# Designs tried in a protein design run: peptides against a protein of PDB entry 5VJI. Part 19

Target 1, 62 residues: chain A of PDB entry 5VJI
Amino acid sequence: NTLVVLHKSGLLEITLKTKELIRQNQATQAELDQLKEQTQMFIEATKSRAPQAWAKLQASLT

## One batch from the design tools (peptide; made by RFdiffusion4, then SolubleMPNN)

Design b2_p13_1_s2 (from b2_p13_1, 7 letters changed)
Fold by OpenDDE base, seed 4:
Structure b2_p13_1_s2 (fold): chain B 62 residues (1-62), chain A 13 residues (1-13)
Amino acid sequence: as target 1 above (62 residues)
Amino acid sequence: SLEQEVQQLLEEL
């Protein structure tokens, strides 16, 4: 099967590492997207000066 | 995206 062929060719390690790097990239992207959202909430809170906007930001940080 | 295409290919292995 494909797994045996990859192992014998020496490509299995590279394949597994590639899968791991993609997973890590996806995790990092998710964290970045969350930070972007939190940044937007912060900007809106500073502009509106409304307590509700600050409460929304605070809830997102928990 | 390229990452999605590669990930899908790798999941088939």
Scores: peptide ipSAE 0.045, ipTM 0.647, DockQ to the pose 0.028
Fold by OpenDDE base, seed 3:
Structure b2_p13_1_s2 (fold): chain B 62 residues (1-62), chain A 13 residues (1-13)
Amino acid sequence: as target 1 above (62 residues)
Amino acid sequence: SLEQEVQQLLEEL
């Protein structure tokens, strides 16, 4: 089967590492997107000085 | 992208 072929060829470790790197990349991208959104909320809070904007930001940081 | 192609390949395994 594919697993046996990958193992015998030495590619299984690379395949597993690649899967992990893809997962980590996706997780990091999600964190980055969240940070971008939080940054935007921070900018809006500083501009508006409205307590609801700060409350929204605070809620996002929980 | 390369990541998409690799992801697709990995899902087929």
Scores: peptide ipSAE 0.042, ipTM 0.648, DockQ to the pose 0.027
Fold by OpenDDE base, seed 1:
Structure b2_p13_1_s2 (fold): chain B 62 residues (1-62), chain A 13 residues (1-13)
Amino acid sequence: as target 1 above (62 residues)
Amino acid sequence: SLEQEVQQLLEEL
């Protein structure tokens, strides 16, 4: 089967490492996207001076 | 994306 072929070829370790790197990349990208969104909410809160905008930002940090 | 294509391939293993 595929698992046996990968193991015998030495590619199983690389495959598993690749899966882990993809997972880490996805997690890091999600954190980056969240930070970008929080940054935008902060910018909007500073511009509007509206309590609602600050409340929205605060909720995102919870 | 490349990551999605690679992930899909790996899920088929």
Scores: peptide ipSAE 0.042, ipTM 0.647, DockQ to the pose 0.027
Fold by OpenDDE base, seed 2:
Structure b2_p13_1_s2 (fold): chain B 62 residues (1-62), chain A 13 residues (1-13)
Amino acid sequence: as target 1 above (62 residues)
Amino acid sequence: SLEQEVQQLLEEL
């Protein structure tokens, strides 16, 4: 079967590692996107000087 | 079996 062929060719290990790397990349990208959003909220808070904007930022950092 | 183990690994990733 396909699994046996992948195993014998050495491609199974590569496939599994690739899937893990994709998962880790997705997790890292999500963290990066969150940081970008927090950065934007910080910029908006500094511009508006509104306490509500700072409260929103503070809530995002929890 | 090897097939079951690989399938489980693929689902966990």
Scores: peptide ipSAE 0.043, ipTM 0.656, DockQ to the pose 0.019

Design b2_p13_1_s3 (from b2_p13_1, 9 letters changed)
Fold by OpenDDE base, seed 5:
Structure b2_p13_1_s3 (fold): chain B 62 residues (1-62), chain A 13 residues (1-13)
Amino acid sequence: as target 1 above (62 residues)
Amino acid sequence: SLKQEVQQLLAQL
């Protein structure tokens, strides 16, 4: 059957590994996006000197 | 898993 052919050819392993790498990449990207947002809030807090900006940053770190 | 999904699809044929 097709599954046996995919397994014996090594394509199944590659496909499964690719799926896992995509999942890991998505998780890492989410962490990166969060860090970017936190960094931007930090920059804004330092520039504006507004208590509200620091409060926003603090809320993001909880 | 993707392997299980493929196997189930094949079982439906």
Scores: peptide ipSAE 0.032, ipTM 0.616, DockQ to the pose 0.014
Fold by OpenDDE base, seed 4:
Structure b2_p13_1_s3 (fold): chain B 62 residues (1-62), chain A 13 residues (1-13)
Amino acid sequence: as target 1 above (62 residues)
Amino acid sequence: SLKQEVQQLLAQL
């Protein structure tokens, strides 16, 4: 069957590794997006000088 | 598992 052929050819291992790398990339991208959001909250806090904006930033960092 | 997901995809062929 197809699975046996994939396994014997080594393509199954490559496929599984590729899928794992995609997952890891997605996780890293999510961390990067969070950092971008935190950076934006910092910028907004510095502009507004509003205690609420600083509180929002602080909450995001905890 | 990821392997099970691949097997499931192959079962559709």
Scores: peptide ipSAE 0.033, ipTM 0.641, DockQ to the pose 0.017
Fold by OpenDDE base, seed 1:
Structure b2_p13_1_s3 (fold): chain B 62 residues (1-62), chain A 13 residues (1-13)
Amino acid sequence: as target 1 above (62 residues)
Amino acid sequence: SLKQEVQQLLAQL
């Protein structure tokens, strides 16, 4: 069957590894997006000099 | 399932 052929050819291993790499990439991208948001909050806090902006940043980091 | 996804990919070749 198709699954046996994929296993014997090594393509099943590659497929499973690719799926895992996609998952890891998605997780890393989510962390990167969070860091981007935190960076933006930091920039806004420095610009406004408002305690509320710093409190918002602090809440995002904890 | 992964099996179905792989079968669909192969059917496109």
Scores: peptide ipSAE 0.029, ipTM 0.631, DockQ to the pose 0.017
Fold by OpenDDE base, seed 2:
Structure b2_p13_1_s3 (fold): chain B 62 residues (1-62), chain A 13 residues (1-13)
Amino acid sequence: as target 1 above (62 residues)
Amino acid sequence: SLKQEVQQLLAQL
């Protein structure tokens, strides 16, 4: 049974762990991208001093 | 689950 061999060799566990790590990496990357965007909106708000830029930033933080 | 996906692939062989 190939599945039994994969399990006993540890390869199945490694594969499952790799899948989970990829998922976690994707989630962390999404959070990082959001933070980058919020940082950019903050920079733009400080430069323009426009109320709409601050409103945009505030909306992103909710 | 990935385990189930692997099982399904093996069942096709």
Scores: peptide ipSAE 0.031, ipTM 0.627, DockQ to the pose 0.015

Design b2_p13_1_s4 (from b2_p13_1, 9 letters changed)
Fold by OpenDDE base, seed 2:
Structure b2_p13_1_s4 (fold): chain B 62 residues (1-62), chain A 13 residues (1-13)
Amino acid sequence: as target 1 above (62 residues)
Amino acid sequence: SLEQEVQQLLAQL
């Protein structure tokens, strides 16, 4: 049984940990991307001084 | 293949 061999060798644990790290990395990357977008909206709001740009930023922070 | 079997097992976890 391949699963039994993977478990006994320790490779299953490493694989599961790797999967979890990938998931966490993806979540962190999504948060980082959101922060980058919010930063850009802030920059644009300060440049344009348009109420709609500030409204867009405010909506992104909720 | 062994690779396919492992991949299938990982998909179930």
Scores: peptide ipSAE 0.046, ipTM 0.663, DockQ to the pose 0.018
Fold by OpenDDE base, seed 5:
Structure b2_p13_1_s4 (fold): chain B 62 residues (1-62), chain A 13 residues (1-13)
Amino acid sequence: as target 1 above (62 residues)
Amino acid sequence: SLEQEVQQLLAQL
């Protein structure tokens, strides 16, 4: 079957490793996106001086 | 995408 063929050819290992790398990449990207958002909220808070902007930033860091 | 190709391959197992 397909699984046996992939295993014997070494492609199963490559496929599983690729799957794991994709998952790890997605997790890292999510962390980066969160940091980018927090950074943007910080920048906006410093520019606007609006209490609500600082409150928004504070909520994101909790 | 790469993810789609990998998922498609895994779905055939």
Scores: peptide ipSAE 0.049, ipTM 0.685, DockQ to the pose 0.022
Fold by OpenDDE base, seed 3:
Formats: C-alpha cells, structure tokens, sequence
Structure b2_p13_1_s4 (fold): chain B 62 residues (1-62), chain A 13 residues (1-13)
C-alpha cells in the first residue's frame, strides 16, 4: 500500500506539508494580486482626484 | 479517501 510506505518513510508528512505550503502560497498570491489591484485604484484615484475613484478604492478595502 | 488524495498528489509529481 502506497500510503503505508509513505507513512513509514516519513514522506507522507512532507507530502502533506508541501500540499499545505502550496495552498498557503496560492492564498498569499491572491492577497498580493488584490493589493496590486488596490494599488492601481489608488494611483487612478490620485490622478483623477475624482470622489468616485476614491469611493471605488474605499469599497475595495474590505 | 486519504489514500486517493495521496495518489492524486503523487500523480502531479
């Protein structure tokens, strides 16, 4: 059984930890992408100086 | 199952 072999070799722990690290990396990347978008909205708000652009930025900060 | 999940992870390597 592959599961038994992985467990006894210690590779199951590494496999599960790797899975978790991949998940965390994906979550962090999503947060980074959101921050990039918010940064762009901030730049646009500073350029336009329009209240609606600031409102859009504020709405994104959830 | 955990076994199926492990097999799927191994298949991605």
Amino acid sequence: as target 1 above (62 residues)
Amino acid sequence: SLEQEVQQLLAQL
Scores: peptide ipSAE 0.052, ipTM 0.687, DockQ to the pose 0.020
Fold by OpenDDE base, seed 4:
Structure b2_p13_1_s4 (fold): chain B 62 residues (1-62), chain A 13 residues (1-13)
Amino acid sequence: as target 1 above (62 residues)
Amino acid sequence: SLEQEVQQLLAQL
């Protein structure tokens, strides 16, 4: 079957490694997106000077 | 790992 052929050719290992790299990339992208959001909350807190905005930022950093 | 699990499955065939 196809799975056996992929394994014997070495392509299965490459495929599985590629899938893992995609997963890791997605996780890193999620962390980056979170950092971007935290940066935006920081900008908003500095603009508004409202205690609520600072509290929101603080909550996001915990 | 998933790779190891797949290899184990194939080894049983």
Scores: peptide ipSAE 0.044, ipTM 0.660, DockQ to the pose 0.014

Design b2_p13_2_s1 (from b2_p13_2, 8 letters changed)
Fold by OpenDDE base, seed 4:
Order: structure tokens, then sequence, then C-alpha cells
Structure b2_p13_2_s1 (fold): chain B 62 residues (1-62), chain A 13 residues (1-13)
């Protein structure tokens, strides 16, 4: 079967490592997206001078 | 593709 073939060829370890790297990349991308959102909230807070906008930013940072 | 391969591996684990 596929698993046996991958193991015997030495490709199983590479495949599993690739899966893990993809997972880590996805996690890093999620953190980056969160930072981008927080940056946008910061920009809006500085423009509006509204306490509510600063409160929204503060809530996102917790 | 890789996703299909991983799914096949997971079915056999």
Amino acid sequence: as target 1 above (62 residues)
Amino acid sequence: DLEALLQEIEKQL
C-alpha cells in the first residue's frame, strides 16, 4: 500500500515533515493576519480619536 | 497532489 511504499523509499519522513511545515506556515500566516487586523484598528483609532475605537483596539490585544 | 497523498496516509494510520 501507499504507506509501505513511502516508508521503504524513505519518503514517508519527508512527507510527514512537509505536512508539519505546512501546518507551521499556516499558524504563522494566522498570526500575521491578526497583526494586520490590529494594525488596521490602530490606524482607525488614530484617525477617529473616538474612545470606542481605542477600546476596540485594546480588546484585540488581550 | 500532496493533500490527497496525506489523506491516503491518514486512512492507513
Scores: peptide ipSAE 0.055, ipTM 0.692, DockQ to the pose 0.021
Fold by OpenDDE base, seed 1:
Structure b2_p13_2_s1 (fold): chain B 62 residues (1-62), chain A 13 residues (1-13)
Amino acid sequence: as target 1 above (62 residues)
Amino acid sequence: DLEALLQEIEKQL
């Protein structure tokens, strides 16, 4: 049947690998976005000179 | 067998 053909052709394996790559890409993007946010909080903390801004940054790192 | 393998693949899809 069609599924057997897809398996033998390697297409099902490619599909699974593609799904995993998408997941990994999304995870990496989330880490990058978090780093960007932390960087922004750092910039704001340096500008404001407010202890609260540093506390906010520290909280984001925990 | 092949059918069991396909079923496992389908579960992961």
Scores: peptide ipSAE 0.052, ipTM 0.670, DockQ to the pose 0.015
Fold by OpenDDE base, seed 3:
Structure b2_p13_2_s1 (fold): chain B 62 residues (1-62), chain A 13 residues (1-13)
Amino acid sequence: as target 1 above (62 residues)
Amino acid sequence: DLEALLQEIEKQL
């Protein structure tokens, strides 16, 4: 079957590694997006000086 | 075709 052919050719390892790299890339992108959001909350907190904005930022860091 | 091959791979992985 296809799986056996991929294994014997060495392409299965590459395929599995590629899937893992895609997963890691997606996870890293999600972390980056979260950091961007937290950065925006930090900027807004510094501008507003409102305790609510700092509380919102603090909650996001948990 | 290539799409069918990829679908078969994805089915088995």
Scores: peptide ipSAE 0.041, ipTM 0.661, DockQ to the pose 0.019
Fold by OpenDDE base, seed 5:
Structure b2_p13_2_s1 (fold): chain B 62 residues (1-62), chain A 13 residues (1-13)
Amino acid sequence: as target 1 above (62 residues)
Amino acid sequence: DLEALLQEIEKQL
């Protein structure tokens, strides 16, 4: 029985913690990806100096 | 892998 072996060895707690850390990592990565996209829109807005580029950035923040 | 292990754990819970 895998569950029993993991529990007795102390690895069950580590396994469950690892699962949670993976979940948190995925959430953090999603936030990071969003920030990267927003940063790119900001860079494009500064380069183009076009109102439309600023509008795109503003829309992403609201 | 970890996913397979977790599935096995879930089956036994």
Scores: peptide ipSAE 0.055, ipTM 0.691, DockQ to the pose 0.020

Design b2_p13_2_s2 (from b2_p13_2, 6 letters changed)
Fold by OpenDDE base, seed 3:
Structure b2_p13_2_s2 (fold): chain B 62 residues (1-62), chain A 13 residues (1-13)
Amino acid sequence: as target 1 above (62 residues)
Amino acid sequence: ELEQLLQQIEQQL
């Protein structure tokens, strides 16, 4: 049984911790990507002076 | 490899 071998070797804890770190990294990366997109929409809104670009930015912040 | 190992763990829980 792989689970029993992993538990006895201490590798189960490392495996579970690695899974959690990957999950957290993915979540943080998604937040960073969203922030980058929002930053780009902000830059475009400031350049375009178009009310629609500000409305798009506002919608992204909800 | 890690995902396959995790799937094997999840199948044994």
Scores: peptide ipSAE 0.038, ipTM 0.664, DockQ to the pose 0.021
Fold by OpenDDE base, seed 1:
Structure b2_p13_2_s2 (fold): chain B 62 residues (1-62), chain A 13 residues (1-13)
Amino acid sequence: as target 1 above (62 residues)
Amino acid sequence: ELEQLLQQIEQQL
C-alpha cells in the first residue's frame, strides 16, 4: 500500500520530521513574538515614565 | 481505495 511505500522510501519519516520541525518553529516564533511585545512595553515604560506602563510590563512578565 | 489511504495518512501526519 502507499503507506508501506512511503515508509520504505524514507519519505514518511521525512514528512513526520518536517511536521515536527514546523511545530517547533511555530513555538519558537510565538516565544519570539512575546519577547518582542515585552520589549515594546519596556520601551514605552521608559519613555512615558508612567507607573501604569511599568505595571503593564510587570503583568506581561508573570 | 487510494483516497481513503491518503486520508488515513493525513490524519496520522
Scores: peptide ipSAE 0.032, ipTM 0.607, DockQ to the pose 0.015
Fold by OpenDDE base, seed 4:
Structure b2_p13_2_s2 (fold): chain B 62 residues (1-62), chain A 13 residues (1-13)
Amino acid sequence: as target 1 above (62 residues)
Amino acid sequence: ELEQLLQQIEQQL
């Protein structure tokens, strides 16, 4: 059984840890992408001084 | 490639 061989070799633990690190990396990347978008909306709101651009930014922070 | 290998391992757990 491949699973038993992976477990006995320690490769199962490495595989499961690698999976978890990938998941955490993807979650952190999504948070960074959201922060980049919010930062861009903040820059545009500051430039335009339009109440609608501030309302759009506020809606993204909820 | 790695995701496919992980998916195969998960199906055997």
Scores: peptide ipSAE 0.035, ipTM 0.661, DockQ to the pose 0.022
Fold by OpenDDE base, seed 2:
Structure b2_p13_2_s2 (fold): chain B 62 residues (1-62), chain A 13 residues (1-13)
Amino acid sequence: as target 1 above (62 residues)
Amino acid sequence: ELEQLLQQIEQQL
């Protein structure tokens, strides 16, 4: 059985750890993308001085 | 490739 061979070789643990690292990387990337979007809305709010741009930023922080 | 291997492992658990 391939699973038994992977377990005995230690490759199963590496495979499971790699899966978890990929998941954590994806979660961290999503948080970074959200922060980038919030930063862009902040920059636009400061440049435009438009109340609508501040309202968009406020809505993103709730 | 890795995702396919993981899917095969998950089907055997």
Scores: peptide ipSAE 0.037, ipTM 0.663, DockQ to the pose 0.020

Design b2_p13_2_s3 (from b2_p13_2, 7 letters changed)
Fold by OpenDDE base, seed 3:
Structure b2_p13_2_s3 (fold): chain B 62 residues (1-62), chain A 13 residues (1-13)
Amino acid sequence: as target 1 above (62 residues)
Amino acid sequence: SLEALLQQIEAQL
């Protein structure tokens, strides 16, 4: 069947590896997006004298 | 698409 052909050709391994790389990329992108958000909160906190801005930043880092 | 291929593979596993 198709699965056997994919396995024997090595394409299955490549496909599964690609799937895993996509997953890892998505996870890394999510972490990057979180870092960007935290950076923005940091910038806003530095511009603000409001303790709430720092509190929000601190909460995001926990 | 890759997603379609993956779905086909997953359905057969």
Scores: peptide ipSAE 0.029, ipTM 0.652, DockQ to the pose 0.021
Fold by OpenDDE base, seed 2:
Structure b2_p13_2_s3 (fold): chain B 62 residues (1-62), chain A 13 residues (1-13)
Amino acid sequence: as target 1 above (62 residues)
Amino acid sequence: SLEALLQQIEAQL
């Protein structure tokens, strides 16, 4: 059947690997976005020197 | 069909 042909040709493996790479890329992007946000809060805390800005940063570091 | 299978795969990407 079609699935057997895809498996034997290697296309099924490529498809599954591509799906996994997309998933990993999305997970890494989410971590990167979180780090960018934390970096921005850190910059704002250093500029303002306000306790509230440091409190916001502290709350984000979980 | 092959076309239907490919469409299902694409929908899950």
Scores: peptide ipSAE 0.027, ipTM 0.615, DockQ to the pose 0.018
Fold by OpenDDE base, seed 4:
Structure b2_p13_2_s3 (fold): chain B 62 residues (1-62), chain A 13 residues (1-13)
Amino acid sequence: as target 1 above (62 residues)
Amino acid sequence: SLEALLQQIEAQL
């Protein structure tokens, strides 16, 4: 079957590793996006000096 | 895309 052919050729290992790398890349990208958003909230808090902006930043750090 | 290609491979396993 297809699984046996992929395993014997080494392509199964490459396929599974590629899937895992894609997953890890997506997770890292999500963390990066969160950091970017938190950075923006920090910038806005420093600009406005409003307690609401600081509260919003505080809530995002959980 | 690469993801689409991998999904096609998985569908045949």
Scores: peptide ipSAE 0.028, ipTM 0.647, DockQ to the pose 0.024
Fold by OpenDDE base, seed 1:
Structure b2_p13_2_s3 (fold): chain B 62 residues (1-62), chain A 13 residues (1-13)
Amino acid sequence: as target 1 above (62 residues)
Amino acid sequence: SLEALLQQIEAQL
C-alpha cells in the first residue's frame, strides 16, 4: 500500500519531518508576530507619553 | 496540496 511504499522509499520520514518543521515554523511565526506587536506598542508609548499607551503595553506583557 | 497529502497519510497511520 501507499504507506509501505512511502516508508521503504524514505519519503515517510521526510514527510513527517516536513510536518514538524511546518508546525515549528508556525509557532515561531506566532511568537515573532507577538513580539512585533509588542514592539510597536512600546514605540507608540515612548512617542506619545500617554498613560493609555503604556497601559496597553503593560496589558500585552501580563 | 501538502496539507491534503498529510491528511491522507495521517488517516492511514
Scores: peptide ipSAE 0.029, ipTM 0.650, DockQ to the pose 0.021

Design b2_p13_2_s4 (from b2_p13_2, 7 letters changed)
Fold by OpenDDE base, seed 1:
Structure b2_p13_2_s4 (fold): chain B 62 residues (1-62), chain A 13 residues (1-13)
Amino acid sequence: as target 1 above (62 residues)
Amino acid sequence: DLEALLQQIEKQL
């Protein structure tokens, strides 16, 4: 059947590996986006000199 | 992990 053919051709392994790589890429991208957001909050906190901005940053790190 | 999953699939084939 199709599954056997995919396995014997190596395409099943490639498919599963690709799915895992996509998942890992998405997770890494989410971490990067979070870091970017935290960096922006840090920049805003330094500019505003407002305790609230620092509190917001601190909350994001918890 | 992926390797374990592949082995499981291979066993079922």
Scores: peptide ipSAE 0.047, ipTM 0.695, DockQ to the pose 0.017
Fold by OpenDDE base, seed 5:
Structure b2_p13_2_s4 (fold): chain B 62 residues (1-62), chain A 13 residues (1-13)
Amino acid sequence: as target 1 above (62 residues)
Amino acid sequence: DLEALLQQIEKQL
């Protein structure tokens, strides 16, 4: 009867909210990882000055 | 942990 105990104690709402926050955190982390990769490609493009590096960055943005 | 707790909750839903 864990569900009943959690509901009566108010912890069920917190548990469900925590689950949602974890999901949102995972989504945000994925976006952050993508941005980090794009940033790295940008840095490499600026360092190498090679058209190929800019092409890689452009491909990642489209 | 939280995952184990959630699984227990899901079994009761």
Scores: peptide ipSAE 0.040, ipTM 0.672, DockQ to the pose 0.020
Fold by OpenDDE base, seed 2:
Structure b2_p13_2_s4 (fold): chain B 62 residues (1-62), chain A 13 residues (1-13)
Amino acid sequence: as target 1 above (62 residues)
Amino acid sequence: DLEALLQQIEKQL
């Protein structure tokens, strides 16, 4: 069957590793995007000096 | 693409 063929060819291991790397990459990218957003909110809070901007930043950090 | 290929393989596993 397909599983046996993939295993014997070594492609099963590569496939499973690739899946995991994609998952980890997606998770890391999401964390990076969140950090970028938090950085932007911090910049905006410092510029506006408005309490609402600081409240928005604080909410994002919880 | 790669994701589509992986999904096809997963269906056979």
Scores: peptide ipSAE 0.038, ipTM 0.671, DockQ to the pose 0.023
Fold by OpenDDE base, seed 4:
Structure b2_p13_2_s4 (fold): chain B 62 residues (1-62), chain A 13 residues (1-13)
Amino acid sequence: as target 1 above (62 residues)
Amino acid sequence: DLEALLQQIEKQL
């Protein structure tokens, strides 16, 4: 079967490692996206000088 | 694709 062929060829280990790397990449990308959003809220808060913008930023950091 | 292959592997594990 496919599993046996992949194991014998060494491709099973590579496939499983690739899956893990994709998972880690997705997690890191999500953290990066969150940081980018928080950075944008910080920029908007500094521009508007509105307490609502600072409150929104503070809520995102909790 | 890769996702389909992984799903097939996971079913056999």
Scores: peptide ipSAE 0.039, ipTM 0.674, DockQ to the pose 0.021

Design b2_p13_3_s1 (from b2_p13_3, 6 letters changed)
Fold by OpenDDE base, seed 3:
Structure b2_p13_3_s1 (fold): chain B 62 residues (1-62), chain A 13 residues (1-13)
Amino acid sequence: as target 1 above (62 residues)
Amino acid sequence: ALQEFQAWLQSLL
């Protein structure tokens, strides 16, 4: 069957490794995006000096 | 590094 052929050809290992790399990339990108957002909220809090902006930042760090 | 920055931010609040 197809699964056996994929396994014996080595393509299954490549496929699974590729899927894992995609997952890791997505996770890293999500962390990076979160950091960017938190940085932006920090900048806005320092600029506005408004308690609401600091509250938003605090909420993001919970 | 990410966690360190987040911890630093948390320390300011």
Scores: peptide ipSAE 0.174, ipTM 0.732, DockQ to the pose 0.106
Fold by OpenDDE base, seed 4:
Structure b2_p13_3_s1 (fold): chain B 62 residues (1-62), chain A 13 residues (1-13)
Amino acid sequence: as target 1 above (62 residues)
Amino acid sequence: ALQEFQAWLQSLL
C-alpha cells in the first residue's frame, strides 16, 4: 500500500520532518508577530503619554 | 518580514 511504499523509500521520514519544521516555523512566526504588536503599542504609549496606551501595552505583556 | 518590521520601526523613531 501507499504507506508501505513511503516508508520503504524514506519519504515518510522526510515528510514527517518537513511537517514538524513547518509547525516550528509557524510557532516562531507567531512569536515574531506578537513582538511586532508589542513594539507598536510601546511606541504609541511613548508618543501619546496616555495612561490608557500604557495599560494596553501592559495587558499585552501578561 | 523581520527586515520590513525593522524598517517600519526605524520610520517611527
Scores: peptide ipSAE 0.132, ipTM 0.706, DockQ to the pose 0.640
Fold by OpenDDE base, seed 5:
Structure b2_p13_3_s1 (fold): chain B 62 residues (1-62), chain A 13 residues (1-13)
Amino acid sequence: as target 1 above (62 residues)
Amino acid sequence: ALQEFQAWLQSLL
């Protein structure tokens, strides 16, 4: 069957590894998006110098 | 995405 052929050819391993790499990429992208948001909050805090902006940043880092 | 972020960050400096 198709599964046996994929396994014997090594393509199943490649397929599963590809799925894992996609998952890892998505996780890394999520971390990057979080860093982007934190950076934006940091910049807003530095510009406004408002305690509320710093509190918002601090809350995002916890 | 990273390059866009870096460009954005650079625009703020």
Scores: peptide ipSAE 0.137, ipTM 0.705, DockQ to the pose 0.677
Fold by OpenDDE base, seed 2:
Structure b2_p13_3_s1 (fold): chain B 62 residues (1-62), chain A 13 residues (1-13)
Amino acid sequence: as target 1 above (62 residues)
Amino acid sequence: ALQEFQAWLQSLL
């Protein structure tokens, strides 16, 4: 059947590896986006000196 | 995306 042909050709392994790489890329991108947001909150907290801005930053780090 | 973030960061410093 199609699955057997896909397996024997090696294409199934490539497909599954590609899916995993996409998943890992998405996870890494999410981590990067979180770091960007934390950096922004840090800068805003230092600029405004507002207690609520520091509270937002603290909440993001927990 | 990273380059855009770096540019943004530089605009704030």
Scores: peptide ipSAE 0.130, ipTM 0.703, DockQ to the pose 0.426

